# Ledger of designs, part 161: peptides against a protein of PDB entry 3S8F

Target 1, 157 residues: chain A of PDB entry 3S8F
Amino acid sequence: VLTLFVAVPSLMTAFTVAASLEFAGRLRGGRGLFGWIRALPWDNPAFVAPVLGLLGFIPGGAGGIVNASFTLDYVVHNTAWVPGHFHLQVASLVTLTAMGSLYWLLPNLTGKPISDAQRRLGLAVVWLWFLGMMIMAVGLHWAGLLNVPRRAYIAQV
Target 2, 166 residues: chain B of PDB entry 3S8F
Amino acid sequence: DEHKAHKAILAYEKGWLAFSLAMLFVFIALIAYTLATHTAGVIPAGKLERVDPTTVRQEGPWADPAQAVVQTGPNQYTVYVLAFAFGYQPNPIEVPQGAEIVFKITSPDVIHGFHVEGTNINVEVLPGEVSTVRYTFKRPGEYRIICNQYCGLGHQNMFGTIVVKE

## One batch from the design tools (peptide; made by RFdiffusion4, then SolubleMPNN)

Design b2_p18_7_s3 (from b2_p18_7, 12 letters changed)
Fold by OpenDDE base, seed 3:
Structure b2_p18_7_s3 (fold): chain B 157 residues (1-157), chain C 166 residues (1-166), chain A 18 residues (1-18)
Amino acid sequence: as target 1 above (157 residues)
Amino acid sequence: as target 2 above (166 residues)
Amino acid sequence: SLLEAFLAVMRRLRETLE
């Protein structure tokens, strides 16, 4: 139980980011409990990418608690569950944040905005990446719960 | 205006922080509930048992694969298993159906995995330590042992077999 | 919902441990 308190700083950070998003959405005219979400700049891949990363990070974080649990780890350790967790934490949040940063950085470095075509392509890339990653992650977690081993090319199920 | 914005941000942060703390306790409660309601299938960590990996092949209960299966009672066996690069010994491991089997697993070289398909047996095997797993095979047949911890160039081919006899 | 998904995982883990 005590080891779970390591999650406190991470949760504080994550929900501070969420607070910032809510504030930003409300400043952009969003109203109500969820209306602020629709007001966020979903047409900007530099914004969408890290936000999708955050969404993937939520179940990954929940899985992190499972992985850090002494007893529950015996169920999932060295199964496909663990790669599923990594793909949510690293291949989703970190990677999508890097992608989003690139979409911001390049226009600023060159001093030229990206074209509309490039913007749409960027949106397609990050959404497709997120979709594919979620499918993979769900599959890996499911397989892990079915006791499919990690680091093996063969399984009974 | 800046002051109002700052206050608004603080209010949102406080709300989300409260939510985060609440969720943390919910997670702990759910884990506690899950652990409180289970009745079987848990493989807890055993007492630390140490061996010398440099001599485990030459002396002791792991030295002779032909003597690896030891009957300790009418329906109880202890099996001394070595996981090494790249295989298991004894191989196959032959045990009777319905008997309580205590696996004592160690490694003479590097870290390996011991994952038995069709069972909940899944442990890492560390040189110098003995992993202990208790299991009763209810169904006869062959159970494959898979190494699920990378151990070198032959890792992908490192398999063993447990044969459960009727 | 995320909560339901989490509960589903916990239920599955409980079933595995039972």
Scores: peptide ipSAE 0.038, ipTM 0.769, DockQ to the pose 0.032; fails the geometry check
Fold by OpenDDE base, seed 1:
Structure b2_p18_7_s3 (fold): chain B 157 residues (1-157), chain C 166 residues (1-166), chain A 18 residues (1-18)
Amino acid sequence: as target 1 above (157 residues)
Amino acid sequence: as target 2 above (166 residues)
Amino acid sequence: SLLEAFLAVMRRLRETLE
């Protein structure tokens, strides 16, 4: 059980970011329990991408706790569960953050703002990426729980 | 006012920190619940056992596949298994149905996996260490052993078979 | 169908790897 306390710094970081989002949303006029979410700049792919990454990171983080548990790791280790975890952590959070950073960085480096069409396309890309990653991650975790082995082309189920 | 803004941010951080701690306890509780309600079929970890991977093929209980299955008592067997590039020894592993089987698995070369389909047997096999797994096969038939740890060019074809006889 | 074609390819691939 004490091993689980290694997650505390990560949780603190994650929820600090969430706090910042709430604060930003409220500064933008959002009120109530959920109004601040709606007030965030969801029309900006530079914002949406990393936020979606954070959302994917939540179940990934929970999975990290599972993977770090001695007893539960026995159940999931070297199954499809592990790649599922990786895709949430790396292919979602890290990748989407990089994508979001690109949407911010390129306009600033070139001195040219992105067009409205490019903005809309960017939004579509990051949302579709997120959706695909979530589907794949759920599938991999599910397969892992069904004891589908990692690094094998064959499975019983 | 910068000071007011910072104070407000800190207040939000405190709130979310509280939520963070609550979630931590939720996760711990879920783990505890899982352990409390799902105890059947749990294979406890054994003591750490070491072997010399450079000599394990030449001497000792892993050296002769014909002697790999050792009856240690009534309806009790120990099976000394080598995972190597790229296969398992002995292959097939023949054991009786309903017998308590203790697998002693090691590797002479690189890290391998030992995943037995249809069972909860799934361990990594490290050179120099002996993985011990206890299992009782309730159903007769063939159980495929799959290497689920990358071990080289032939990894994808590294399979074994456990034959459980009535 | 595309599904049938996909399954056929996967079956063939499996057979070659076995």
Scores: peptide ipSAE 0.000, ipTM 0.762, DockQ to the pose 0.010
Fold by OpenDDE base, seed 2:
Structure b2_p18_7_s3 (fold): chain B 157 residues (1-157), chain C 166 residues (1-166), chain A 18 residues (1-18)
Amino acid sequence: as target 1 above (157 residues)
Amino acid sequence: as target 2 above (166 residues)
Amino acid sequence: SLLEAFLAVMRRLRETLE
């Protein structure tokens, strides 16, 4: 019950952010139901990073509901599922947001814009990081469902 | 201009809020599905029980590993297990196949885990509290107990064994 | 597909809870 109470405002907040992105995309010339997505500045790692973090946060948030549910938590508690959840929440959202912040902050602090090469490298880093985190998260969640224990170096499966 | 922008934002927010609500119901449905199809292989078998962790090793049902397995009825047993730094007692735990086993687990020192591989038995063990788990082993063999809660320098080597006999 | 993956997860969860 409490989990659901927390879930409601969290979802509202998350989708408000999405609404802001839609608005921004449409201001940038995007049209249609999904055209606004393409209109967003996907060439800027300072934008891409936190957005990818948000995307990772979606399944992570759903997992939060699972982890807080009595019956489902019984299945996943102290299994590899939990670190899988963390990697979505921390290693994806928080870390990618931090990366994105740095891509904005450093040019502003130094007064020098990033070069095109640096921008491209930044995009590569962010996308590769996201991909890696998704692979790891899926693997950990899968292992957790197979009852692989957390904080143990050996498992039956 | 501000008014126009405000109206536009509201339109988007309404759509996304509707989607949000839909997703909420999806999550609820998933939980409901799980509950509807749930069959308990491991269930709580008792009320909240407290023990003194400072004396649990010296007196009471956990004090003697040789007396840890108690037959409480036909094909029913209670097993008093201690999780400690760094192991379990009794070790091994010997129980018959097909019997209903009530595990009563506590700790004399710090929080430990009690994760039985090959089963859905997975509980945390707190000093001063008794964790109660009911389970029936359908297959004979050895089941490893793993500590999945960090409990100190020897945590990684903290193992036990349940031997299920035919 | 995503749907198949979802169903697989649900089946696994059900199995684990049984």
Scores: peptide ipSAE 0.018, ipTM 0.760, DockQ to the pose 0.028
Fold by OpenDDE base, seed 5:
Structure b2_p18_7_s3 (fold): chain B 157 residues (1-157), chain C 166 residues (1-166), chain A 18 residues (1-18)
Amino acid sequence: as target 1 above (157 residues)
Amino acid sequence: as target 2 above (166 residues)
Amino acid sequence: SLLEAFLAVMRRLRETLE
């Protein structure tokens, strides 16, 4: 009940953020239904990281609803599905947001802007992290659906 | 014009809110559909039943592993299982193929898991509560019971076996 | 797409429940 209750405000917030991104993209010259996405500052790891985190959070949020459903939870509870969900929420959204925050915070704290090389490296790190997390998350969710148990080092499958 | 900017933002927000609402209903619908089309695979649980974990080993249906399997009718059995640190009793659990088995599982110590490989039996076992799971084994053989809830230093080695006889 | 992925998961869940 609590999860479902907070899911609604969370979704509203998420799509409000999306709205702001659309507006920003359009201000940056993006046009059309999807052109605004391309216009966003994808060259800035401080931007890319949290956005990727948000993207990863979408299936995680959906999974949260699944986990909160009594009937559906029967299928996924205490299986590898749950770690998959956690990794999307914590290791994706939270971690990537933290990474993005660092890319903004450190230059401001030190008074030194990041070099172009550091920027490129940051982008690589963030994208690779996201990719790895998505692979792992998909794998864990899939394994969970195959009834691979959580907190066990063995599985029949 | 700041007002124009705010108006523009509001327009986009309205669109996305509409989209979000639509998606919410879609998700709910999909979940509902999934549940509505469910025809098998759910193991019914019994009503909440309480026991005293401090005496469950000493008296009652869980006290004697040799008497844990009780025939309650034609092709119907009740199995009283204890999950404890760190194992299960009885072990092995012997049941006939094709019989309806009602597992009544409880714990004398801490929370454990009861996950039977090859089946959809997967329940948490709480001290003081009886977990009731109904299942019919269609295939003979051995089914491993795995504890999927951390219960202490020996958690990783906590296994049991269900032997289904032809 | 994300939607397709979600639908795939839901289909799998349904199959698991069936």
Scores: peptide ipSAE 0.055, ipTM 0.747, DockQ to the pose 0.032; fails the geometry check

Design b2_p18_7_s4 (from b2_p18_7, 13 letters changed)
Fold by OpenDDE base, seed 1:
Structure b2_p18_7_s4 (fold): chain B 157 residues (1-157), chain C 166 residues (1-166), chain A 18 residues (1-18)
Amino acid sequence: as target 1 above (157 residues)
Amino acid sequence: as target 2 above (166 residues)
Amino acid sequence: SLLEAFNAVMAELRATLE
């Protein structure tokens, strides 16, 4: 159970980022408990992508705690649950953060701003990526709970 | 100014940190609840047992598949299973319905998996280590053993069968 | 409730894995 305290630094980091988002949203005119969210720059794929990654990381992180639990890991270990977990962690957070970074980095490196069309396309890409990732992750976690084995092409269910 | 911004940031950070700690306790509580209420029937882990993977095929209880199923008591059996590249022995494993089966599983070569469909039996098998799993089959029939740990080119075809007899 | 849902999932899982 003490292993669960390893999650503390990660949680601290995650919620520090959340705090920064709230602060930024409030600086942009957002008010109230949730108004700051709407005030964030959702029209910028460089912003949206990593934020969506963070959102995907939440259930993934929770799953990480489960996976780190001796008893609970007995249920989920080497099932489809595990791929579901790291797809949230890697293919969501890391990948979307990379995508977001790209949308910021390329314009700065080239000295050319992205066009409005590119911006809209970028938004579509990151949102669709997020949606697909969430569907896959939910499916994999579900399959894992149904005892679908990892690294096997066949299953009972 | 910088001072005001600093204070504001700290306030938000403290709030979110408090939330993070609260969530941590929620997770711990959930785990504790799960352990207390939903762990009945979980196959307990056995004691750490070591074997020599280089000799396990030649001597000892894993050497002869024909002698792999050992009755240890009334309605109690121990089954010595080898997971190897790429299969299981004995295959099939024949056990009686309703009997308490203790599986002693090891590997002579690389790490394998031992996942029995329709059961909660799911362990990794390490060379030099014996995995112990206790299970009672309530229903007769065939149960497929699946290797769920990558073990080489033939991994995807590595299957076994447990036949539970009435 | 969330607790009931959790218990239901766990019960189903146990039933499936026995």
Scores: peptide ipSAE 0.037, ipTM 0.791, DockQ to the pose 0.022; fails the geometry check
Fold by OpenDDE base, seed 5:
Structure b2_p18_7_s4 (fold): chain B 157 residues (1-157), chain C 166 residues (1-166), chain A 18 residues (1-18)
Amino acid sequence: as target 1 above (157 residues)
Amino acid sequence: as target 2 above (166 residues)
Amino acid sequence: SLLEAFNAVMAELRATLE
């Protein structure tokens, strides 16, 4: 009940952010249905990190609804599916948002802008993190569907 | 122009909110479809049954492992299982192939898991409550019971066995 | 189709867990 109740405001928030991104992209010269995406500042790790987090949050959010379903939860409960969901929500969205925040915060706190090398390194870190998280999440969800138990070191598959 | 900017933002927001609502309905529809067409093999929740965890080892149907398997019909059995720190009783659980087995599982101490490999049996076992699971083993052999709920220092080694006889 | 793919996955899941 709680998850389903929170689902609506969460979706509203997510798509409000998307609306803001579209507006920003269009202000930056993006045109068309999807052209605004390319116009976003993908060269800034402070931007890329939370956006990648949001992308990871989409399947995680869908999974949350599954986990909250009485009947569907039986399939996935206490399997590797659950850690997969957690890592999408916490280790992807929350962590990447925190990382992105640091890429903005630290330069402002120190009064020193990041160098180009640091910027490129930041982008590499964020993208590699996202890639790794997606691989792990897909693996865990897949394992969960194959009935691999949570909190166990052994499985038939 | 703040007014123009505000109006523009609202326009995009309305579009995305509409999309959001549409997606919400899609997700609900998918869940509904899954529930309607893919419920085969799902073990329904049983009636809530309570027991005293402080006496379950001394008296009642869980007290004697030798009496844990009860034939209730020609091809029907009830198995009274205790999940405890750190194991299961009886162990092994011996049941006939093709028989309808009703597992009545409870715990005398802390919360445990009851996950039977090779089956869709996967329930949490709470002290003071009886978990009821109905299953028919179609294949003979050994099925491992795994505790998938952390229950202490010996959690990782907490295993049981169901032996299905031909 | 997407629906067929979904049904196939679910069928496989059921077969695995039965």
Scores: peptide ipSAE 0.028, ipTM 0.762, DockQ to the pose 0.023
Fold by OpenDDE base, seed 2:
Structure b2_p18_7_s4 (fold): chain B 157 residues (1-157), chain C 166 residues (1-166), chain A 18 residues (1-18)
Amino acid sequence: as target 1 above (157 residues)
Amino acid sequence: as target 2 above (166 residues)
Amino acid sequence: SLLEAFNAVMAELRATLE
């Protein structure tokens, strides 16, 4: 009940963030329905990381609604589905946002900008993290639907 | 300039809010479709039943594992199962194929899981409460019971077996 | 379609968990 209650305002907030991104992209010269996306600073890990986190949060949020649904929860509860949800929410959004924040925070605290090499490495890290997390999440959700239990080292399938 | 910026932001927000509402309806529709057209096959009993976990081992239907399987009808059985640290009682649970089985599961100690592999039987077992799940085994064989709720140091070794006889 | 994919997943789930 609580999850379903907060789902609507959470969606509104998420799409407001998306609106802000569109505005920013258009200010940077992006045009058209999707051209603003390309205009965003994809060369900055401090930007890319939290955006990838947001992308991972989309299926995670949908999963949250599933988990909070009484009937559907009978299917997914205490299966690998739940860890899959966690990894999307915590290990994707929260972790990537933290990573992005770090890429912004450290240069500002030290007064020294990151080198180009560090920037490129940072981009590689966050993209690889996202890719790995998506693979893991898909696998966990799939396993969960196949009745693989959580907190167990063995399963029939 | 500020006014123009605010107006532009508002326009984008309106568009995205409309999209958000559309997506919300899509999600609701998918859930509704699932509920309307798909069934998991397990019928959880919503009736709240309580027991004293401190005496459940000594008296009552869970006390004697030899009496745990009770025939309640021509093709209906009730099985009184204890989930405890760290195992299940009775073990194995023997039931006939094709019979409607009502599992009455409780715990004398801590919270456990009752997850039957190969089935959609998956419930948490709370001390003081009786978990009720109804299932009909269509295929004979052995079904493993797994504890999927952490219950202590021996949690990983907590297994049971349901033997479905032809 | 997304609906077909969803139904396929659900069908597989039912087949596995029956």
Scores: peptide ipSAE 0.014, ipTM 0.749, DockQ to the pose 0.023
Fold by OpenDDE base, seed 3:
Structure b2_p18_7_s4 (fold): chain B 157 residues (1-157), chain C 166 residues (1-166), chain A 18 residues (1-18)
Amino acid sequence: as target 1 above (157 residues)
Amino acid sequence: as target 2 above (166 residues)
Amino acid sequence: SLLEAFNAVMAELRATLE
């Protein structure tokens, strides 16, 4: 119990970000419990990418608690579960944040806005990336629970 | 306007913080429930046993593969296993079906993995430390040991076999 | 129930790893 309290600062930070998103959505005219979500700028890949990263990071964070738990880690350690966790944390949040940053940074550096075609392409890229990461992550976690070993080319299943 | 915005942010933050705390307790409760109902008696002990990796091949219970399987009771055995670059000894490990097996695993060189397919046996093996795993094989046959910790150029081919006899 | 479903999944996992 005491060990799990280490997660409190991280959760506080994560939900502060969520609070910021809610505030932003409401400033953009969103109403109700969920209306603020629709009001967010989902047409901007610079926004969508890191948000999708955050969404992937949530189950990854839950997995982090599992991995940090001594007793539960015994079950999942050095199985495909661990790469699944990595792909949610690094290949999802970090990578998508980098992609989103690029979509913001390049227009600012060049002084030119991205074209509509580039914007649509960017949206396609980040959504496809997220979809692929989620499929792979779910598969890896599932395989891990089925005792598929990490760092091996073979499995019992 | 800045002050109003700040107050609004704080209000949302407080709500989400409350939610975060609630979720923390949910996670703790789920972990506690899982441990209490599904993992009791399966969690390995954390006692540290040490061995000298530089002499483990020459002296002691790991030195002779032919003496690696030791009967400690009527239906109980201790198996002294070495994980090394790149294999396991003894290989195969022969044990009887239905017997309680205590694996004492160590390494003379680098860190290896000891993952037995078809079982929940999955431990890292550190030079200088002895990993202890207790297991009872209910089904006869061959069980493959896989190294799931990178240990060098031959890592991918590092396998062992446990033969469970009727 | 959700609890029963959870327990069933855990039981299945245990059986798989025995």
Scores: peptide ipSAE 0.036, ipTM 0.781, DockQ to the pose 0.022

